Peptides against a protein of PDB entry 2YKT. Designs and how they scored, part 37

Target 1, 231 residues: chain A of PDB entry 2YKT
Amino acid sequence: SRSEEMHRLTENVYKTIMEQFNPSLRNFIAMGKNYEKALAGVTYAAKGYFDALVKMGELASESQGSKELGDVLFQMAEVHRQIQNQLEEMLKSFHNELLTQLEQKVELDSRYLSAALKKYQTEQRSKGDALDKCQAELKKLRKKSQGSKNPQKYSDKELQYIDAISNKQGELENYVSDGYKTALTEERRRFCFLVEKQCAVAKNSAAYHSKGKELLAQKLPLWQQACADPS

## One batch from the design tools (peptide; aimed at target 1 D109 R188)

Design b2_p15_5_s3 (made by RFdiffusion4, then SolubleMPNN; from b2_p15_5, 7 letters changed)
Fold by OpenDDE base, seed 2:
Structure b2_p15_5_s3 (fold): chain B 231 residues (1-231), chain A 15 residues (1-15)
Amino acid sequence: as target 1 above (231 residues)
Amino acid sequence: DEDLIDPYADVDPNA
C-alpha cells in the first residue's frame, strides 16, 4: 500500500542517518583531527626554520659588507611569523567551530535518532493495529449479516465501521506522511549544519591565504632587489 | 521517555 511504502521510506531515512551519515561524520571528524595535528606540526617546524633564518640575518648584520641583507632576512622571517600566526588562528577556529561542535552533535545524535525512530514506529504500529482491528470487525460483521435472515439489522453498525476505517486510514496516511517529511527534515538539518560550519572554515582559510598573499606581495619585490644595491 | 535533546534543533533546514 502507499502507506506501507511511505513507512518503509521513513524508516530508511532514519537508518541512513544512523548507519551512513553519522559513521561518515565520525570519520570526517577523525580525518579533521589528523589534518589539524599535521598543520600544528607544520607551524612548529616553521618556527624552527624561521628562527634559524633570523640567525643568518644576525650574521649578515655583523658582517662588514652585507649589513643591509641582515635586515632583509629579518623581514623575511617576520613576514613568515605573521603568516604562521594567522595559520594558528585558523586552526583554532577549525578546532572550536567545526570539529568540537560536530563531535558534540554526533555523540548526542545516535541516542536522539534511535528514540525518534522508535517513537515513530510505536505510533505507526498503534495506528495500524487499530485500523486492522476495525477492518477485522467489519469483516466479521459482514459474515454475520450474510448468514442472517435480517441483514438490515447490521446496516447501521456496518456503516459505523466503514466510517471508522476511513477515518483511521486517513489518520495513518497523514501520520506516515508527516513522519516522512520530519525524517527528511532531520536529514537536511544535519547536512545544512555541516555545510554552514564548513563555510565558516572556508572563510577563515580565505583570510589566512589572503593575508599571506598580501604580505608576500608587498615585500617580495624589495627582497628581490636587495642584492643589486650593495651598501 | 527521557526527552532527548535534538542536537540539531537550532539548525534551519531552509537556511
Scores: peptide ipSAE 0.372, ipTM 0.860, DockQ to the pose 0.753
OpenDDE base, seeds 1, 3, 4, 5: peptide ipSAE 0.367, 0.370, 0.370, 0.369; ipTM 0.860, 0.858, 0.859, 0.858

Design b2_p15_5_s4 (made by RFdiffusion4, then SolubleMPNN; from b2_p15_5, 6 letters changed)
Fold by OpenDDE base, seed 5:
Structure b2_p15_5_s4 (fold): chain B 231 residues (1-231), chain A 15 residues (1-15)
Amino acid sequence: as target 1 above (231 residues)
Amino acid sequence: SPDLIDPYADVDPNA
């Protein structure tokens, strides 16, 4: 029946969230933590490289013929330090705004969805059983009427059962239809939250890249001219 | 049964 098909669809949405989405989200969080760790490693390695660049700048500053190039090397190291600081801020945001919040949600969601599905199934079954009971009673009444010398005696009760069946069928169909819409909304909320959090990450990443681009664009022409202008 | 907190209650699906 249409109701049975819609019921199966509703259950499948909940099962897909619980069995596919949430496990995949846990994996996504784990991959995010790995990515964060790798970027932290890049920041650490970069510090060593630019500290070594500062040392080269110190040597230039001590020279008689290359003093101005010492300042250039220091500026290069400082700009990269500022870029790395911006990366660290982005990583903190990535951890606190994305990973932590997703972890909290995915931990709670299994219990919530299980209870939501169980509530739906219980009420759906209750309405289905009530419908089946009315249908069974109508069949019994019709059998009794066929064996009676006065079938008209049962006509009013037959009409009452027909009306009750029609009403219960409509209620079941509406409940299952609403259940399906609710399940789809639950699925959509989960994807929407993920998209929103990824948009926040994208904005932070854009800010990081923009700041780096601006700093380098401002200084690079000066650095490129430094060797051509021997003090 | 403890009122199971909807972890996505504050998420607008139409935003």
Scores: peptide ipSAE 0.364, ipTM 0.856, DockQ to the pose 0.711
OpenDDE base, seeds 1, 2, 3, 4: peptide ipSAE 0.359, 0.364, 0.363, 0.362; ipTM 0.855, 0.858, 0.855, 0.857

Design b2_p15_6 (made by RFdiffusion4)
Pose (drawn by RFdiffusion4):
Structure b2_p15_6 (pose): chain A 225 residues (1-144, 151-231), chain P 15 residues (1-15)
Amino acid sequence: SRSEEMHRLTENVYKTIMEQFNPSLRNFIAMGKNYEKALAGVTYAAKGYFDALVKMGELASESQGSKELGDVLFQMAEVHRQIQNQLEEMLKSFHNELLTQLEQKVELDSRYLSAALKKYQTEQRSKGDALDKCQAELKKLRKKPQKYSDKELQYIDAISNKQGELENYVSDGYKTALTEERRRFCFLVEKQCAVAKNSAAYHSKGKELLAQKLPLWQQACADPS
Amino acid sequence: AEFEEDAQAYEELTV
């Protein structure tokens, strides 16, 4: 009887994956694509900014008394080129390693999940029907206490076998369904962890490039007196 | 370890 409770829980897990998880994953993929489109806009504009900044650096390089300011502006643009390309690295860890792999898995999952739930429902119903029939045959013999005919005993053995088979099938089906759910959340967490490692390398690169150059930049227009 | 195996198993999953 708890078996029937477990049977409904299992159907509910497959339904939750197909109707909640995968659609939300489709939405997450769409937000990721928008995010990348937006990140491309920033990388492009950062280019225009830094070229405008180099132009100022060229002007200071050609003047009397401000040449070293020209060098400072060149170095600012250079630091940004090095930071940006550590960002473009985190950006491709986003496209090839996250969005593409998620889209690939969710595409094949619709058919896989519809087929797995269906196969489970058919197998569970077939085992239930065979058990009910064996029990009905036994009830017929028994109707027309510590005594059992040869045939009654054979039915009792068969019912025991089929009941054990049905309960194991439902028990294993539930464990499998929870595992299908966990595998999908684990893959999502792994893809996010990978993008996160690259975000750590990007931010670490920025901290050190600036920690190196920033004091010299702050000194360039200090009072020499 | 279990997490990595589950994630890998999902990655290898096919119809």

Design b2_p15_6_s1 (made by RFdiffusion4, then SolubleMPNN; from b2_p15_6, 11 letters changed)
Fold by OpenDDE base, seed 2:
Structure b2_p15_6_s1 (fold): chain B 231 residues (1-231), chain A 15 residues (1-15)
Amino acid sequence: as target 1 above (231 residues)
Amino acid sequence: SEDKKLAEEYANRTN
């Protein structure tokens, strides 16, 4: 029946969230943590590299013929520091605005969804059982009427059961339909949350990339000419 | 120089 099909669809939405979406989201979070760790590793390694570059700048500054190149090397290290600061801010956002919040949501969601599904199932069954009962009573009444010398005695009661069945059928259909819409809304809400959090990270990432591009574009021409113009 | 100072600050910063 239409109601049975809609019921199956509703249950499938909840099951998909619990069995597919949430596990996938946990994996996404785990992969994010791995990515964060790798970037932290890059950060540390980069610091060592540019600290060593500073040392080279110091040596240049102490030379008789390459003093100005010392400043260039220092500037290179400083630009990296500024870029690195932007990266660190991005990483903080990545952790706090995406990973932590998603983790909090996914951990709470399993229990919530289970309860929501159970509530839906309980009420759906209750309405279904009530309908079945009315149908059974109508069937019994009809059997009695067929065996009676006065079938008209049961006519009014038959009409009452028919009306009750119709009403209960409609109520069940509406409930299941609303349940399906609710389930789809729950699913959409979760995807929207992910998208919104990812957007926040993307904004911070864009800021990092923009700042880096700006700083390098400003300084690179000066660095490129430094060897041609000894002072 | 200021550049050297900034570089030194970079070298001494903690993450």
Scores: peptide ipSAE 0.020, ipTM 0.443, DockQ to the pose 0.014
OpenDDE base, seeds 1, 3, 4, 5: peptide ipSAE 0.016, 0.016, 0.000, 0.000; ipTM 0.415, 0.410, 0.347, 0.349; seed 1 fails the geometry check

Design b2_p15_6_s2 (made by RFdiffusion4, then SolubleMPNN; from b2_p15_6, 7 letters changed)
Fold by OpenDDE base, seed 1:
Structure b2_p15_6_s2 (fold): chain B 231 residues (1-231), chain A 15 residues (1-15)
Amino acid sequence: as target 1 above (231 residues)
Amino acid sequence: SEFKKLAKEYEERTV
């Protein structure tokens, strides 16, 4: 029946969230943590590299003919430090605004969805059973009427059951329809949350890249000219 | 009752 088909669809939405979406989201969070760790590692390794560059700048500053190049090398290291600070801010946002919040949601969601599905199933079954009971009683009544010498005795009761069946059928169909819409809304809400958090990450990442581009664009022409005019 | 409890907890932690 129409209601049975829609009921199956509703259950499948909940099943898909619980068995496909949530496990995939947990994996996504795990991969995000790995990515965060790797970026932190890059930051640490970069510090070592540019500290070594500062040492080269110190040697230039101690030379007789390359003193001004020491300042250039120091500026290069300083620009990197500023870029690194921006990266650290981005990483903090990545952790606090995306990973932590996703982890909080997915941790509770399995229990929530299980209870939501159970509630829907219980009510759907209750309405279905009530409908089936009325249909069965009508069938019994009709059998009695066919074997009776006075069929008119059962006419009013037959009409009552027909009306009850119609009303219960409509109620069941509406309940299942609303249940399906609710389930789809639950699914959409979870995807929307992920998208919104990724938008925040993208915004912060853009700020990091913009700052780096700005700083390098400002200084690079000066650095490129440093060897052309010794002083 | 379990659903309502879990729904409240879910909303409080996720919003």
Scores: peptide ipSAE 0.029, ipTM 0.618, DockQ to the pose 0.108
OpenDDE base, seeds 2, 3, 4, 5: peptide ipSAE 0.000, 0.000, 0.000, 0.000; ipTM 0.376, 0.374, 0.371, 0.367

Design b2_p15_6_s3 (made by RFdiffusion4, then SolubleMPNN; from b2_p15_6, 8 letters changed)
Fold by OpenDDE base, seed 4:
Structure b2_p15_6_s3 (fold): chain B 231 residues (1-231), chain A 15 residues (1-15)
Amino acid sequence: as target 1 above (231 residues)
Amino acid sequence: SEFKKLAQEYAERTN
């Protein structure tokens, strides 16, 4: 029946979220944590490299003929420090605004979805059983009427059951239809949440890239001329 | 989707 088909579709949506989406999201979070760790490693390695560059700048500053190049080397290190600071801010956002929040959601979602599905199933079954009962009673009544010498005795009851069946059928169909819409909304909400959180990370990532581009574009021409302009 | 195709192509170029 139409209601049965819609019921199956509804259950399948919940099943897909619980068995496909949520596990995939957990994996996504795990991969994100790995990515975060790698980026943190880059930051640490960069610090060591540019600290060493600063040391080279110090040596230049102590020299008799290369003092001005010391300042250039310091500027290079400072610009990269600022770039790394932006990366760190991006990583904080990545952790706090994406990974942590997704992790919190996915941990709570299993219980929520199970309860939601069970509630739906219970009510759907209740309505279905009530409908089936009325249909069965009507069938019994008709059987009695066919064997009776006075079929008119059962006419009023028959009409009552017919009306009840019609009403219950309509209620069941509406309930299942609404259930399906609700399930689809739940699914969409989860994807939207992911998209929105990823957008926040993307904005911070854009800021990181923009700052790096700006700083390097400003200073690089000066650095390129440093050796051509001896003091 | 077009995005999926583009993502796959990008991955192939950068891996």
Scores: peptide ipSAE 0.007, ipTM 0.437, DockQ to the pose 0.025
OpenDDE base, seeds 1, 2, 3, 5: peptide ipSAE 0.005, 0.006, 0.005, 0.005; ipTM 0.410, 0.407, 0.397, 0.418

Design b2_p15_6_s4 (made by RFdiffusion4, then SolubleMPNN; from b2_p15_6, 9 letters changed)
Fold by OpenDDE base, seed 2:
Structure b2_p15_6_s4 (fold): chain B 231 residues (1-231), chain A 15 residues (1-15)
Amino acid sequence: as target 1 above (231 residues)
Amino acid sequence: SLDKELAQAEAERTN
């Protein structure tokens, strides 16, 4: 029946969230943590590299013929420092605004979804059982009426069961329909949350890339000319 | 009841 099909669809939505979405989200968070750790490692390693570049700049500044190149090397290291500061801010946002919030939600969501599904199933079954009972009673009444010499005696009671069945059928269909809509809304809300958090991270990432591009575009021509114009 | 259980689970999820 239509109600049975919609009931199966409703249960499948909850099962998909619990058995596919949430495990996949946990994996996504784990991969994000690995990525964060790698980026933190890159930041630390880069600091060592550019600190070593500063030492080369110090040596240039102490030379008689290459003093101006010392300033260039210092500028290169300083631009890197500014870019790395933006990366660190992006990483903080990545951790606090995406990973932490997703981890908190996914950890608590299994209990919520289990309770929500159980509530839906219990109420759906209750309404279904009540409908089945009325249908069974009507069938018994009709059988009794067919065997009776006075069928009119049962006419009013038959009408009452027909009305009750109609009302209970409508109530069940509405409940299952609302249940399906609710389940789809729960699923959509979870995807929307992921998208919104990823958008926030993307904005911070864009700021990092923009700052890096700007700083390098401003300084690179100057650095490229430094060897051609000895002082 | 299932309603209380659901309400409690929701409160835990949102906090």
Scores: peptide ipSAE 0.040, ipTM 0.778, DockQ to the pose 0.095
OpenDDE base, seeds 1, 3, 4, 5: peptide ipSAE 0.018, 0.022, 0.020, 0.023; ipTM 0.537, 0.627, 0.621, 0.617

Design b2_p15_7 (made by RFdiffusion4)
Pose (drawn by RFdiffusion4):
Formats: C-alpha cells, structure tokens, sequence
Structure b2_p15_7 (pose): chain A 225 residues (1-144, 151-231), chain P 15 residues (1-15)
C-alpha cells in the first residue's frame, strides 16, 4: 500500500523534471544568451574607450614635459588589454562549456524523459495487473485455514513472487527517478563551477596587474617638492 | 566529488 504512495511520488518526480526543471532550464539558457550578447557589447565598447585613451597617450608622447604621462596612459590601456583577454577567456568558458552543453542535453531530454516515465508506467501497471489476477484466481479456489491444497500453495508461491517483484520495481523506480533529478542539478552545478573557476582567474589577474602598476601611476603627478 | 561522479553518469546517458 505504501507501494502505491511511492508509485505516485515517482510519477511526480518525472512530471517535475519535464514540466518544471526543463522549462526553467530553457529559460536559464535564454538568459545566458542575453547575458553573453550584453557581455559582447561591453567588450566592444571597452575597445573604443581604450583606443581613445591611447590617442591621448600619443599626444602626451609628442610634447615637451609630458612624455612620461604618455607612457602612463599607454600602460593603462595595456593593463586593460591583458585584463580584457582574461575576461574573454571566462566568456568562452560560458559559451562552449556552459550554454552549448546545457542546450545539447536539454534537447535530447524531452524524448528520453517521456520514454522513461512511459516505460515505467507500463511495467508497473503490467506487474500490478498480473498480481491482482493471481490473487483473484486464489480467492476463487479458497472460496469454493492451516490447510492448503497443492494448487492453492502454488498460487500462494506465485503471488509472493510477483508481490516481491512489484515492490522492488516501485522501490528501485523511485530511487532511479530521484537520481535522474539529482544528475540534472549536479550537471548544472558543475557547469557553473567551471565558469566560476575562470571568473576567479580573471579577477586574480586584474588584482595583480593593478597591484603592480597602480602605485607608479599615482606617482606620475605628485609634487616633487 | 559526488557531484562530478553523478554528472559523468548523466553525460553517459546521452552518449
């Protein structure tokens, strides 16, 4: 009987994956694409900014008394080129290693989940029907206490076997369904962890490049007196 | 470690 409760829980897990998880994953993929389109806009504009900044650096390089300021502005643009390309690296860890792999999985999952739930429902119903029929045949023999005919005993053995088979099938079906849900959340967490490692390398590169160059830049217009 | 193991099993489902 708790078997029937478990049978409904299992159907509910498959329904939750097909109707809640995968659609939300479709939405997450769409946001990720918008995010990348936006990140491309920033990388482009950062280019225009830094070229405008190099132009100022060329002007200071050609002047009397401000040449070193020209060097400072060149170095600022150079630091940004090195930071940016550590960012473009985190960016491709986003496209090829996250968005593409998520889209690939979710595409095949619709058919896979519809087929798995269906196979489970058919197998569970077929085992339940065979058990009910064996029990009906036995009830017929028994109707027309510590005594049992040869045939009654054979039915009792068969009912015991089929009931054990049905309960194991529902028990394993539930474990499998929870595992399908956990594998999909684990893959998502892993893809995010990978993008996160590249975000750590990007931010670490920025801290050190700036920690190296920033004091010299702050000194360039200090009072020499 | 467990997340990596189950993710690998998930990838094998679609191979």
Amino acid sequence: SRSEEMHRLTENVYKTIMEQFNPSLRNFIAMGKNYEKALAGVTYAAKGYFDALVKMGELASESQGSKELGDVLFQMAEVHRQIQNQLEEMLKSFHNELLTQLEQKVELDSRYLSAALKKYQTEQRSKGDALDKCQAELKKLRKKPQKYSDKELQYIDAISNKQGELENYVSDGYKTALTEERRRFCFLVEKQCAVAKNSAAYHSKGKELLAQKLPLWQQACADPS
Amino acid sequence: AEIEEESKEYEELFE

Design b2_p15_7_s1 (made by RFdiffusion4, then SolubleMPNN; from b2_p15_7, 8 letters changed)
Fold by OpenDDE base, seed 2:
Structure b2_p15_7_s1 (fold): chain B 231 residues (1-231), chain A 15 residues (1-15)
Amino acid sequence: as target 1 above (231 residues)
Amino acid sequence: SEIKKLTKEYESLYS
C-alpha cells in the first residue's frame, strides 16, 4: 500500500543517516584531524627553516659588505611569521568551528536518531495495529450478519466500523507522510550544518591566503632588487 | 521523554 511504501521510505532515511551519513561524517572528522596535524607539522618545520634564515641575516648584518642584505633576510622571516600567524588562526577555526562541533553532533546523533526512529516505529505500529483490529472486527461482524436471521440488526454497527476504518486509515497515512517529511528534514539539516561550518572554515582559509599574497606581493620586488643595490 | 531530552541536547548545538 501507499502507506506501507512511505513507511519503508521513512525508515530508510533514518537508516541511511545512521549507517551511511554518520559513519562517513566520522571519517570526515578523522581526515580533518589528520589534515590539521599535517599542517601543524608544516608550521613547526617552517619555524625552524625561517629561524635559520634569521641566523643568515645576522651574519649578513655583521659583514662589511652585505649589511643591507641582513635586513632583507629579516624581512623575509618576518613576512613568514605573519603568514604563519594567519595559518594558525585558520587552524584554530578549522578545529573549533568545524571538527569539534561536528564531533559533538555525530556522537550525540546516534542516540538521537535511534530514539527518533523508535518513536516513529512505535506510533506507526500502534496506528497500524488499531486499524487492523478494526478491520478484523468488521469482518467478524459481517460474518455474523450473514448468518443472522436479522441482518439489519448489525447495519448501524457496520457503518460505524467502516467510518472508524476510514478515519484510522487516514490518520495512519498522514502520520507516515509527516514522518517521511520529518526524516528528510533531519537529513537535510545535517548536510546544511556541514556546509555552513565548512563555509566558516573556507572564509578563514581565504583570509590566510589573502594575507600571504598581499605580504609577498608587497615585499618581493624589494627583495629581488636588493642584490643589485650594494651598500 | 528520552527523545525530548535528546532533541534538546542536539538542538542546543545549533545555537
Scores: peptide ipSAE 0.076, ipTM 0.760, DockQ to the pose 0.106
OpenDDE base, seeds 1, 3, 4, 5: peptide ipSAE 0.059, 0.084, 0.032, 0.071; ipTM 0.756, 0.767, 0.650, 0.758; seed 3 fails the geometry check

Design b2_p15_7_s2 (made by RFdiffusion4, then SolubleMPNN; from b2_p15_7, 6 letters changed)
Fold by OpenDDE base, seed 4:
Structure b2_p15_7_s2 (fold): chain B 231 residues (1-231), chain A 15 residues (1-15)
Amino acid sequence: as target 1 above (231 residues)
Amino acid sequence: SEIKELTEEYESLFE
């Protein structure tokens, strides 16, 4: 029946979220943590490199013939520091605004969805059983009427059952339809949440890239001419 | 009732 088909579709939506989406989301979070760790590693390694560059700048500053190049080297290190600060801010956001929140949601979501599905199933079954019972009673009544010498005796009751069946059928169909819409909304909500959180990360990432581009674009020409114009 | 509680908890995570 239409209601049965829609019921199956509804259950499948919940099943897909629980068995496909949520496990995939857990994997996504795990991959995100790995990515974060790698970026943190890059940050640490970069710090060491540019700290060493500062040391080279200090040596230049102590020289008689290369003093001005010391300032250039310091500027290079400083620009890196500023770029790195932007990266660190992005990473903090990545951790706090994406990974942590997703992790919290996915942990709770299994329980939530299980309860939601169970509630739906219970009510759907209840309505279905009530309908089936009414249909069965009508069938019994019709059998009695067919075997009776006075079928008119059962006519009013038959009409009552017919009306009841019609009403219950409509109610069941509406309930299942609403259930399906609700399930689809739940699915969409989860994807939307992921998209929104990823957008926040993207904005922070854009800020990091923009800052880097701006700083380097400003300074690089000056650095490139430093050796050609000795003091 | 259980769903209500879980829903509230779920929504509260991001208020």
Scores: peptide ipSAE 0.167, ipTM 0.789, DockQ to the pose 0.106
OpenDDE base, seeds 1, 2, 3, 5: peptide ipSAE 0.152, 0.160, 0.152, 0.161; ipTM 0.785, 0.789, 0.785, 0.791

Design b2_p15_7_s3 (made by RFdiffusion4, then SolubleMPNN; from b2_p15_7, 6 letters changed)
Fold by OpenDDE base, seed 2:
Structure b2_p15_7_s3 (fold): chain B 231 residues (1-231), chain A 15 residues (1-15)
Amino acid sequence: as target 1 above (231 residues)
Amino acid sequence: SEIKELTKEYEELYK
């Protein structure tokens, strides 16, 4: 029946979220944590590299003929420090605004969806059983009427059952239909949440890239001329 | 009920 099909569809939505979406989201979070760790590693390694560059700048500053190049090397290291600080802020946001929130949500979601599905199933079954009972009673009444010498005695009761069946059928169909819409809304909400959190990450990433580009664009021409213009 | 409590917690995450 239409209601049975819709019921199966509803259950499948919940199952898809629990068995496909949520595990995939957990994997996404794990991959995000790996990415964060790798970038943190880059940060640490970069610090060592540019600290060594500062040392080279110090040596230049102590030289007789290359003092001005010391300042250039210091500027290079400083720009890197600023870029790195921006990266760290981005990573902090990535962790706090995406990974942590998704992790909290996915952990809660399994319990939530299980309870929601169970509630839906219980009510759906209850309505279905009530309908089946009325149908069975009508069938019994009709059999009794057919065997009776006075079938008219049961006519009013038959009409009552017909009306009850119609009403219960309608209620069941509406409930299942609403259940399906609710399930689809739940699914969409989860994807929307992911998109919104990823947008926040994208904004922070854009800020990081912009800052780096701006800083380097401002200084690079100066640095490129440093060797051509000895003091 | 359990579902009401979980719903409350779940909705809080969307704020």
Scores: peptide ipSAE 0.037, ipTM 0.719, DockQ to the pose 0.106
OpenDDE base, seeds 1, 3, 4, 5: peptide ipSAE 0.037, 0.037, 0.031, 0.036; ipTM 0.718, 0.728, 0.532, 0.716

Design b2_p15_7_s4 (made by RFdiffusion4, then SolubleMPNN; from b2_p15_7, 7 letters changed)
Fold by OpenDDE base, seed 3:
Structure b2_p15_7_s4 (fold): chain B 231 residues (1-231), chain A 15 residues (1-15)
Amino acid sequence: as target 1 above (231 residues)
Amino acid sequence: DEIKKLTKEYESLYE
């Protein structure tokens, strides 16, 4: 029946969220944590590299003929420091605004969806059983009427059952239809939340890249000329 | 009642 098909579709939406979306989201969070760790590793390794560059700058500053190149090397290290500060800010936002919130949400969602599906199934079954009962009673009444010498005695009761069946059928169909819409809305909300949080990450990333580009673009011409200029 | 509580907790994460 149409109601049965729509019921199956509704259950499938909940099952898809619980069995496909949520596990995939957990994996996404895990990959995010891995990415964060790798970026922290990059930051640490970069610090070592540019600290070594500062050491080279110190040596230049101590020389008689390369003092100005010492300043250039220090500036290179300083620009890197500023870029790294922006990266750290991005990572904090990545952790606090994306990963933590997704982790909390996915943890609560398992219990929520289980309860929601159970509630829907219970009510759907209750309405279905009530309809079946009414249909069965009508069938019994019709059998009794066919064997009776006075079938008109049962006519009013038959009409009452027919009306009740129609009302219950309509109620069941509406309930299942609303259930399906609700399930689709729940699915969409989860994807929208992910998209919105990822947009925040994208904005932070853009700011990081922009700042780095600006700083390097400002200083690079100066650095490129340093060896050509007399001391 | 349980679903109501869970819903409230879940919705609070969207704010």
Scores: peptide ipSAE 0.076, ipTM 0.751, DockQ to the pose 0.106
OpenDDE base, seeds 1, 2, 4, 5: peptide ipSAE 0.062, 0.065, 0.058, 0.062; ipTM 0.743, 0.742, 0.737, 0.742

Design b2_p15_8 (made by RFdiffusion4)
Pose (drawn by RFdiffusion4):
Structure b2_p15_8 (pose): chain A 225 residues (1-144, 151-231), chain P 15 residues (1-15)
Amino acid sequence: SRSEEMHRLTENVYKTIMEQFNPSLRNFIAMGKNYEKALAGVTYAAKGYFDALVKMGELASESQGSKELGDVLFQMAEVHRQIQNQLEEMLKSFHNELLTQLEQKVELDSRYLSAALKKYQTEQRSKGDALDKCQAELKKLRKKPQKYSDKELQYIDAISNKQGELENYVSDGYKTALTEERRRFCFLVEKQCAVAKNSAAYHSKGKELLAQKLPLWQQACADPS
Amino acid sequence: TYLEEGMEKYLEEES
């Protein structure tokens, strides 16, 4: 009987994956694409900014008394080119390694989940029907206490076997369904961890490049007196 | 929301 409770829980897990998880994953993929489109806009504009900044650096390079300011502005643009390309690296860890792989899995999953739930429902119903029929045949013999005919005993053995088979099937089906759910959340967490490692490398690169150059830049217009 | 809640539950169970 708890078996029937477990049977409904299992159907519910497959339904949750197909109707909640995968759609939300489709939405997550769409947000990720918008995010990348936006990140591309920033990388482009950062280019215009830094070229405008280099132009100022060229002007200071040609003047009397401000040449070293020209060098400071060149270095600022250079630091940004090095930071940006550590960012473009985190960006491709986003496209090829996250968005593409998510889209590939979710595409195949529709058919896979519809087929797995269906196969499970058919197998569970077929085992239930065979058990009910064996039990009905036995009830017929028994109707027309510590005594059992040869045939009654054979039915009792068969019912015991089929009941054990049905309960194991429902028990294993439930474990499998929870595992399918966990494998989809795990993959999502892993893809995010990978993008996160590249975000750590990007931010670490920025901290050190700036920690190196920033004091010299702050000194460039200090009072020499 | 669903993905966040699911990820939190999954990470709690892994802890």

